# Designs tried in a protein design run: peptides against a protein of PDB entry 9IZ0. Part 246

Target 1, 345 residues: chain A of PDB entry 9IZ0
Amino acid sequence: ITCLGSNGHTYKQLVKGGNDDLRQDAVMEQVFEQVNGFLRSYRKTSQRNLSMRTYKVIPLALKTGVIEWVQDTIPLGEYLDSAHKVYHPKEWSLSTCRKLIAEKQMEDLETRLKVYDLVCRHYRPVFRHFFLESYADPVQWFTTQTNYARSTAVASVLGHVLGLGDRHGQNILIDKTSGEVIHIDLGIAFEQGKKLPVPECVPFRLTRDVVDGMGITGVEGVFRRCMEFTLETLRREEDSLLSVLEVLRYDPLFSWLISPLRRMKKQKMQLENFNQPESGNITTDASRDPKIQRNNVSGESEAERAILKVRQKLSSTLSVEASVGELIRIAQDPSYLALMFCGWS

## One batch from the design tools (peptide; made by RFdiffusion4, then SolubleMPNN)

Design b2_p23_7_s4 (from b2_p23_7, 18 letters changed)
Fold by OpenDDE base, seed 5:
Order: sequence, then C-alpha cells, then structure tokens
Structure b2_p23_7_s4 (fold): chain B 345 residues (1-345), chain A 23 residues (1-23)
Amino acid sequence: as target 1 above (345 residues)
Amino acid sequence: EEEELERIREERRKKLEEKRLGK
C-alpha cells in the first residue's frame, strides 16, 4: 500500500498478513538500532559509517503488520541467478546444482565435499558484475563496493553474535543505490537455524558470490577490518548488548525457539525448490490457528541459554583479529559449505 | 523465458559497452 505521511510525503508500505510473526522481525530490528547506536559512539566504527541496515516493522496483530518497503533493492539470490545465466550460460543451472547437493544430503562428508566441489566448478561466482553493471562512474563503483563490504562485515558479526539463521539469497537484499546489504525475515535467531531440516553450520553467509562482490581483495582489507572494528565495538558494549537481550527474556511475545510451523514451512520450501522454478509467493492458506500453548517455562531457559551463548561469542579469550580470522575461515570452509542448502553461491 | 533472458543479456551488454565507451 502507499501511505500519505503527516509530512505530506508518500511512503510505500508492505502490509503482511498470514502466518509470518512480524514481532520477531520488529524485535531484531530494535536490537540492530541499539547496536547502530554503539557503532555511532566509537571513532573506529563511526568514521566508517558502520551500521546494520534496518527497516521499520510495525506489528499490528499476531500475524499482521506493516513493513517499510525497502525501495531500490534486489534479493541477492535473484541477482545471482539472473547474472549467472548471462555471464556463464554454458554452466549448470541453479536447479541442477540444488538437485545434486540434495541427492547427497544424507551421504558422508567426503561424498558431500566431492559434489560441492563439482557444483563449484560448474557454477562460478558472478556477484562482482553487480557493481560493474550498476555503477558507471569509477568513484561511485568504488564507494558502493566499499559500502557492500562494510555492511556485509557488520551483518556478518551481528549475524554470528545473535545466531541469525535462514540467511539464504532471498533474505539478503542489495540496495541498488548504496550497495549495502539489508537482512530481512529475522525470525530465525539465537542458533535456531541449527534446528532446520538442513542445519545451518556457518556463522554467517560468506559464500563465493558474497566474496566476489568485495572485489579483488575479497575478504582481505575492508571486509576483515570492518568485522574487526564491529566485533571490538560489540565486545566493548557487551553489558549494554546483554541488557538489551535481557529485556527480551521477559517479552512474552518474543520466541527464542523456532516455531514448528516455520520449521515445516521451511521444509516444504526446501523440497518444492527442487521441483519448480517458482519465485511464487506461496500464500499457504493455512487458516487453522492451532493454539500452540507456548510453554512459558521452556522459553525462559532457552532465553538464558541464548544470552549465555551471546556472552561466549563476545569472549575476549582470543584477540579481535584471531576471532575474526577464525570466523572468516569457518564461514568459507568447504567442510561447512558442503553441508549447507546453497553453500556454493 | 529465452526472449526475456536475451533481453536481459542485451541490456547488460549495452550497459557494459556504454560504460567502456565513457557514455
């Protein structure tokens, strides 16, 4: 819908109805705004304009809300699929790659590594072309590529620390104006991605295409340094961040657990994405509200466990450089990426 | 599908050529 603001400006809004709990997104966006406050407070992060890109979410009811329409964006996965068909028309289709990885999902690590390597050889990175296609001016090109590397670094640290899941190419938007990443659908957090049918085993998305967008330096330079500055800021603000999360422990509307319905929806989408190239808005008309008695007692223990895990991730036992180095290593490790639903792109 | 893909290819080629020519 388009709304007229009290300031006379028109705002496009997405009204989302159905089975999506926008409260999870709204809470995570509030956490990101607090973190953005920390990033603005420190010279090392503020001088680089480091931020997590946010969007406004207004929950109206259990399953209804208004989301700010993020203009001039494209899903990373949509760009990559279309670009791959253009730049590598003789390579395998995304559907072929998905099929081969899924056919080996229940096999041993050695077999999964072999099929992952095979897929990687037949599906090469293309994301560098986004910047080359979008920005004609060299200064704009360099600026937007730098903004991409910076925003990806912030999102990677926050995604790791908060245990954000479901970070597939459709849940990561690219701002066509700034080159910044915008993470959407934030309802899988605090390591709940490990409970998906295909468990998430990487700290954040750092696939070959995510790296290809960083240009010739890849992870070395802007990305690594911005991860270091972000992690340094979060370690320094540990008590402030934990205090923000402790407020969520007492929010009866916040779910520290993945809902069975969301798990089933993700399982179906993973299975259906093998059989049809539908970028279809599957409005599953599941009009039956099962009164899921959220056992409140299990929520408090899971919140405490989640907060403890955040504290552990902010530990100063290793240097910032060593911790970031290990996170980058794990996020790019074929032994983890071969286990993912789409670890090759 | 193929016509739309070829349109996207042509638009991308044109944009890359314009950039290479400083247009």
Scores: peptide ipSAE 0.021, ipTM 0.516, DockQ to the pose 0.016
Fold by OpenDDE base, seed 4:
Order: C-alpha cells, then structure tokens, then sequence
Structure b2_p23_7_s4 (fold): chain B 345 residues (1-345), chain A 23 residues (1-23)
C-alpha cells in the first residue's frame, strides 16, 4: 500500500498477513530504537554514527501488520546467489551445496567438517562485488563498505546479546544507498534459535560472504573496533537495557518462546530440502488451533531466564576486546558453521 | 567452548531422534 504521511510525503508499506506474529518484530524494533539512543549518547559510538537500522512495524492483529517498505534494498541471499552465478559460473550451485550439507546432517562432526570444507572450496565468497558493482566512485565505495562493516558490527553485538536467531541471507537486507544491513523477521530472539531442528550454534552470522563484504581487512578493521565500542556501550547501559527488556516480561503480546507454528515452518523447510520436488499439494489444514493454555508460569520462567542470559552476555568478567575476540572466533569457527543450515556463505 | 559445542551436538541429536520417532 502507499500511505500519505502527515508530512505530505508518500510512503510505500508492505501489508503482511498470514501466520507470522509481527508483534515480535515490533517489540525488537522498539528495543533497537532504545539501543540506538544509547549508541547516540556514548561518544565512541556516536562519533562513528553507529546504529542498528530499524524499520517501522505496526502490528494490526496476531498475524497481520504493516511493515515499512525499505526501498533500494536487496536480500543478502538474493545478491549472493546471483553474484555467485556470475563470478563463479563453474562452481557448485547453492542447491548442490545445500543438498550435500543436508545429506550429511546426521553424520559425525568430522564428516560434517569434511563436507563443509568441500562445499567451501566449490562455493567461494562474492559479497565484495556488491560494493564494486554498486559504487563506481572510490569514495562512495569506501564509505558504503565502511557503513556495511559498522552496521554489521552493531547488528552482530545486538544479535548476540538479544540472542537473535534465523539470521539467514533472506532475513538480512542490504541498503543499496548506504551499504548498511537491515535485519528483518525478528521473531526468533532470546536464543530460541537453539530450539530449532537445526540449532543455531553461532552468536551471529559471520560467514565467509559476510566477511568478504568488509573488504581487505575483513573482521580486523572497522568491524572488530565497532563491535568493541558497541559492546562497551551496552555494558555501560546494562541497567537501562535490562529495564527495557523487563517491560517485555509483562507484555502479554510478547512471546519469549518460539511459536510452535514457526518451529513447524522451519522443520518443514528443512524436510523439503531433503526431498526432490515431488509436486504433492500437501494442503496442511491449519484449522485446528489447539487452545494453547498459556501456562503463565512457563512464560515468566523463560522471560527471567532470557533476561539472566542477557545480563550474563553483558558481564565484565572478560574485557570488551577479549569478549569480542571470542565472539568473532566462535562465529567463524568451522566446527559451528558446519552444523548450520547455511554456514558456507 | 567444547562443553557448549557438545551441548549443541546433544540437543541436535535429541531433536533429530525426536523427529525420527515422530515426536
């Protein structure tokens, strides 16, 4: 839809209906807006214009809402699939890589590491080409690549601290104007990604293509330093951040647990990647809404556990540099990436 | 680290077994 704003500007908006609870997205966007306040107030982050890119989410009902249409964006995964076909036309297809990883999903770690390494050799990073293709001016190229590394650093720290899950290439948009990342579909938070059929093993997405977009310095340049400044800001504002999260504890609309529907959708997507496309119209008759008696006791205990985990992630037991170093190491560790659904790109 | 990795491996094994059993 197109809406006329009170400022006389026209805004395109996406009306999303269906089975996704946009209230989770709206709540996470509100948390990001508060964190952006902390990042603006702290000198080290403010001087670098560090922010989590946000988008407007207006939940209208349990499964319906309006999302701001972010113009001039592309999903990371869409760009990577297209660019890989152009720059590496003799390498394996994304479907071939997915199949090989899926076929070894039940095997031991050693076998999974071997297949992951094999896939990595036949599917090379291409994301650096996004900046080279999009920006002919060297200053604009450098600026947008810097903005990408900065925004990815902020999103990585926040993604770890808030336990954001489901960070696949379709849930990460790239702004073609700024080079900034925009995280969408925020309905898997507070480590609920560990409850998926393929558990999430990394604190945030730092795959080879995510790193390739940072340019020649990779993680050791702007990215690491911006993660450090972001984590330092969040540690300073721990009580403020926890106070924002405590408001969500009492929000009857917020779910600290992954919805059974989202878990089933992810389980189905995982099964469909194992079977050849037999054209079976499985009409899943979604008509039986089981009256989930929300045992209030289970939700409160999960909220408390989630807040405790956030506090633990903000602990000053390790230096900011040591903590960021460890997060970067884990996020790039083949032993974790080989366990992921798409850890190679 | 290894304990967390092993926990993730065990949680994965368990979920895959539950799925195999139709749970």
Amino acid sequence: as target 1 above (345 residues)
Amino acid sequence: EEEELERIREERRKKLEEKRLGK
Scores: peptide ipSAE 0.000, ipTM 0.265, DockQ to the pose 0.045; fails the geometry check
Fold by OpenDDE base, seed 2:
Structure b2_p23_7_s4 (fold): chain B 345 residues (1-345), chain A 23 residues (1-23)
Amino acid sequence: as target 1 above (345 residues)
Amino acid sequence: EEEELERIREERRKKLEEKRLGK
């Protein structure tokens, strides 16, 4: 839909209907706006313009809403597939890599590590080329690559703390103007990604291509430092962040559990991605609404567990540097990435 | 499909070469 604003400007908006619970996205975007308030209040984060990029979500009903059209963006996965075919035309296709990982999904860790390493040798990182091909001016190149590393650092800390799942390459947009990342489809939060058919074992997405986009310093430059400043800010604002999450405990529209419909949709997408390249038109005729009997007692106990887990992730038991160091290590560990749906790119 | 991939390759090569030349 295109809306004419009262200012005479035209705004594109995406109307989603069907099985997308836009209420979860809208709530998570509100949490990100509060966190952006904290990041603006602290000198170390404010001086670097650290923020989670947000987009406007207006839920109209449980399954219907309006999403802001994010202009000048591309999905990370779309860019990477296109760029890999261009820069490494003799390497394996994404479909070949997906097939080989999937064929070994039920095998032991040793077998899965061998296949993951083999796939990694035949599918090399290319995301550095986004910055090289998009920005002719060296200053603009350096600025956009820096913005990418900064925004990825903020998103990585927030993604870990809030337990964001489903962080595949189609749910991460790249802003072509700023180089910043924009996370979309936020309905898997509070570690509910661990309850998926393929459990999510990493704290955030830090695959080889995500690192390749950071340039020659990889994680040891702007990224690590911005993760540290972001985590330091969130630890200082722990009570404020927990107070925002406690409001959600009493929101009858918020779900601390993954929706059965969303779990089924992801399971279906995982099964369909075994057989075809991403043609983005999944018209799922899901005509049967199972009445979610929310047992209120189960929702409160899951909210309390989620809030406790957020508090544990903000614990000052380890230094900020040690905590960030361990998160970066785990997020890059082949023993976890080999278990993921797409850990090689 | 192959011609479109080749066009994209050529356009991306050109952008990389322009950047290397400081253009």
Scores: peptide ipSAE 0.022, ipTM 0.514, DockQ to the pose 0.015
Fold by OpenDDE base, seed 1:
Structure b2_p23_7_s4 (fold): chain B 345 residues (1-345), chain A 23 residues (1-23)
Amino acid sequence: as target 1 above (345 residues)
Amino acid sequence: EEEELERIREERRKKLEEKRLGK
């Protein structure tokens, strides 16, 4: 829908109908707003304008809501598919790569690594071209690539700490004006992505194309340093962050668990939406979700486990540098990426 | 190869600018 604001500006808004996903998104956006407060208060992060990009989610009654349409964005996956066809027209199609990975999904790690390597050789990174084609001015190019690396670093730390799942290329928007990343569809959090039929094994998305967008230094430049400053800030504000999450523990409408039906539906939607950009009508037919009596006792125990796991991820047992180094290593490890639905791009 | 890459970049830049202008 398009709404006229009281300021005379027209705003595009996405109306979603069907299920509790918008409340999960709204809650996660509130957590990001609080974290953005911590990032603004800490000198090392504030001097770099580090933030998680947020969007307004207004949950309405009856499992409906309005999402702010982020103007001037493109899904990372849409850009990469279009750019790959242009820059590497002789390489394999995304559908061919997906098919080969899916055909080996039930095979051993060695077989999956061989197929992942084969796909990687026939589907080369192109995301550096986003900055080169979008910004003719060298200062704008450098600024936007820096903003990309910074925003990706913040999102990577937060995505790990909060256990954000479903971080595929359609759920990551690129702001064409700033180069910043915007994460959408936040309905898989607190490591519920590990419960997907294809379990998520990486702490955040750091695929070859995500790295290619960082420029010549890759992860060893702005990205690593901004991850370190972000993690240092979150460790400093651990009690404040945990207090925000404890408020969610008492929200009877927040779901700490992915339902088996939602899990199957999200994974089916992943498989279907990979072939067409969703023209905005997620008509999730609401008619058949059985009233799973959420045993409140199971939800509370899972909230406690989730909060405990956030605390463990913020532990100072390892240095910030060692912790970030290990996260970057795991996120780029072929042994994990070969297990992902789309670990090559 | 570089000239063809630069041509492709310029064509994509124009398409992005057209899309930005709502064309």
Scores: peptide ipSAE 0.026, ipTM 0.580, DockQ to the pose 0.015

Design b2_p23_8_s1 (from b2_p23_8, 12 letters changed)
Fold by OpenDDE base, seed 1:
Structure b2_p23_8_s1 (fold): chain B 345 residues (1-345), chain A 23 residues (1-23)
Amino acid sequence: as target 1 above (345 residues)
Amino acid sequence: VLEELERKEKELKELRENEIFVE
């Protein structure tokens, strides 16, 4: 919809309805605004204009709200699918790669690694072309690629610390003006992505295409340094960040757990992306509820566990450099990426 | 599409068999 603001400007708004509580997105955006305050207050991050890109979420009811439509954006996955067809027309289709990975989802790690390697050889990175095509001026090219690497670094640290899940290419927007990343659909947080039918094994999305967009230096340039400065800022502001999360502990509308409905919806979307629209009655045999043994670990609330896990991720036991080094290693490790729904792009 | 996937699954098996023979 288009809304007329009190200032006389027109704003495009997305009205979202569904089974997902927009309060989850609104809360995570509020946390990002607080973190942006910390990034502005710290010299090493403020000098680089480091921020998590945010958008306004107005929850109107439990399942409905208004989202600010981010103008001049494209989903990363939409760009990559289009660009891959242009630059690598003889390589495998995205649907072929997805099907092969899913067919081997129940196989051993060795088989899944071989499948992942095969897919990687037949689906090469293209995200460098976003910057090369969009910015003819060398200064604009360099600035935009730098903004991309910076924003990806901030989002990677925050995504890890807050345990942000479901970071597929449709939930990551690229701003075509600035090159910055914008994360959307924030309702899988605090490591609830590990409870998905395909468990999330990486701390953040650092696939080959995400790295290809960083240019010749890959992760070893602007990206690593901006991750280090972001993590240093969050460690400094640990008590401030934890105090924001403690307020959410008492919000009766905030769910620290993935809803069974959202989990089922993600399971269906993962399965439907493999079925062409042949009218096969997928009898959702609801009878295979995997008894996730609720290990009744001690009577601590799921909120207390989430906050404790955030504190553990901000621990100064390792240096900032060592912590970032390990996160970058894990996020690029084929043994984890081969287990993901789309770890190759 | 199916024939291409079957071919790729065969190529993957042949690669697995060849790696076991090089160790």
Scores: peptide ipSAE 0.005, ipTM 0.319, DockQ to the pose 0.014
Fold by OpenDDE base, seed 3:
Structure b2_p23_8_s1 (fold): chain B 345 residues (1-345), chain A 23 residues (1-23)
Amino acid sequence: as target 1 above (345 residues)
Amino acid sequence: VLEELERKEKELKELRENEIFVE
């Protein structure tokens, strides 16, 4: 939809209809706007223009809202699938890689690591080519690749601290003008993704292609330093950040629990990403799941647990450098990446 | 095209290594 603003400017807006509750996205974007305030106030982050890229989300009703149309963007996963076909036409297709990982999903870690290694050898990183293709000028190439590393660092720290889940290549947009990342579909926060049937094992997405986009230094340079400065800012502003999250504890519009419908939708999307043939009518007779004692974890008890986890992640027990070093290590660990739906790219 | 991109990637590597040390 195109709307005329009261200022006489025309705004392109996406009306999202469907099963998605945009209230979660809107709340997370508000948290990012507050965090961007902290990043602008702190010298080490303001000098580097560190920010989480945000987009406007207006919830209209249950499962309906208006989203800002982010111009000049491409989903990371869409670029990677196209680029792999161009640069490595003799390698395996993305569908072949997904199928092999899916076929071994129930196997032991050793078998899954062997399959992950095999997939990695037949599907090489290509994301460096985005910057090489898009920016003919060396200064623009350098600037945009730096902006990518900076924005990815901010998003990685925030993703870890706020427990953002479901950060797959379709939920990460690349801005073609700046090289910055834009995280969309923020429907899973505060480690709610760990409650999925396939739990999220990494603190943020730092796959081989995400690293390849950082250029020759990989994680060792702008990315690591910008993670450190971002985490240092968040530790300094811990009480301010926790106060923002405490307001959300009492927001009746914010859901601290994954709805059964969202859980089922995410499960279905997980299965569809594997191209598993629908083995026949699983009439999930939802009528016969025994009384698993719904430990009535009140939404309040989940909010308190979420805030406690944020505080724990902001703990000064380890240095900023040690904390960032451990996060980078875990995010790149094959033992976690081999368990993901698409840990190879 | 690919060889020119690889050459450009190498030249820009040297520029980037120099700037990352200045920040």
Scores: peptide ipSAE 0.006, ipTM 0.374, DockQ to the pose 0.017
Fold by OpenDDE base, seed 4:
Structure b2_p23_8_s1 (fold): chain B 345 residues (1-345), chain A 23 residues (1-23)
Amino acid sequence: as target 1 above (345 residues)
Amino acid sequence: VLEELERKEKELKELRENEIFVE
């Protein structure tokens, strides 16, 4: 829909109807706005304009809401697929890479690492070209690439702390004007991504293309330093952040668990991306979900475990530099990336 | 296109090496 604002400006809005619970997205956006308040309070983060990019989510009912359409954005995965065809037309298709990773999903780690390496050699990074082709002016190029590295650093720390899952290239938008990242589809939080058919194994997305977009310094320089400043800020505001999350513990509408419907929807989307369009009625006999005993773990006990994990991630036991160094290492580790749905780009 | 982007990447690399000292 297009809405006329009280300021006389027209805004495009996406009305989502159906089974998508926008309440979780709205809650995560509220948490991000509070974190943005913390980032503005400290000199090191404020001087760099560090923020998590947000979008407006208005839940209208249990399963309906209005989302602000983020204009001038492109999904990272859409850009990468298009750019890879242009810059590396002799390399493998994204479909070929996906198929090979899926065919080996049940194999041992050694076999999966060999397949991941093979895919990486036939699907090279291209995301640096986004900045080179989009910005003619050198100052604009440098500014936008810096904004990308800064915004990715904030999103990486915050995504780790909140345990954001499902961070694939379609859930990360690039602002074509600023170079900043915008995370969407926030309905998998507090490490519930580990319960997906392909588990989330990394703390945040730091694939080869995500690093290639940082330019010649890669993770070293702006990205690492901005992660450190962001984590330093979140550690100082630990009690404030935990108090926000405790309010959610008592919200009967907030789901600390991935909904079975959302899990099934993501499972289908993963399978459909592997199947050619043969019109076979796959009667998904719903009977073979292994009875993960619904231990009647009250939503409250899951909330408590989630909050304890957030507290653990904010622990000052390691320095900020050591903690960021370990997060960057794990996020780039081939032993984790080879297990991911799309760890190569 | 690719050769022009590679040339531009090299020129911009030299600019970036000079500006990283300002942060």
Scores: peptide ipSAE 0.007, ipTM 0.373, DockQ to the pose 0.017
Fold by OpenDDE base, seed 2:
Structure b2_p23_8_s1 (fold): chain B 345 residues (1-345), chain A 23 residues (1-23)
Amino acid sequence: as target 1 above (345 residues)
Amino acid sequence: VLEELERKEKELKELRENEIFVE
């Protein structure tokens, strides 16, 4: 829809209806706005304009809302699929890579590592080309690539601390004007990504293409330092962040658990990537509701467990540098990336 | 499933802790 603002400007809005709980997205966006307050108040982060890029979400009902239209953006996965066809036309298709990883999903780690390495050799990083082709001016190129590395660092720390899941290339937008990343579809949080049919084993997305976008320094430049400053700010504001999360503990409309509908939708999307579209009439016999054993883990006990995990991730037991170093190591590790749905790009 | 994944995460962590002791 297009809305006329009180300022006389027209704004494009996306009305989303169906099984997507926009209240989860709206709550996570409110948490990001609070974190952006902390980042603006702290000298080391404010001097670098560090922020989690947000978008407006207005929940109208449990399954209906309005999302702000993010102008001048592209999904990371859409750009990468297009760019791989242009820059590496002799390499494997994304569908071939997905098929090979999927076919080996139930195999041992050694077999999955061999398949991951094979896919990596036939699907090389291209995301550096986004900056090289979009920005002819060297100053604009350097600025946008720097903004990308900064924005990715903030999103990586915050995504780890809040346990953001489902961080695939379609849920990460790139702003073509600033180079900033915009995370969308925030309904998998507090490590609920570990409960997906393909579990999430990395703290955040730091795949080869995500690193290639940082330029020649990769993770060892702006990215690492901005992760350190972001984590230092979140550790300083631990009590403030935990107080924001405690408000959610008492919100009866906030789910600390993955929505069964989202889990089923992800399971279906993962299974549809195994089956090429043979036009067989799958009669959806809707009759077998699997009695998901309501383990009556009270929503309160899951909230308490989630808040405890956030506190543990903000622990000062390790230095900021050591903690960031370990997060970067784990996020790039082939033994975790080989277990992911799309760990190669 | 979750316990088996927590076990595999633990086994992967223990494998890495052993690799750090071999350098």
Scores: peptide ipSAE 0.000, ipTM 0.228, DockQ to the pose 0.014

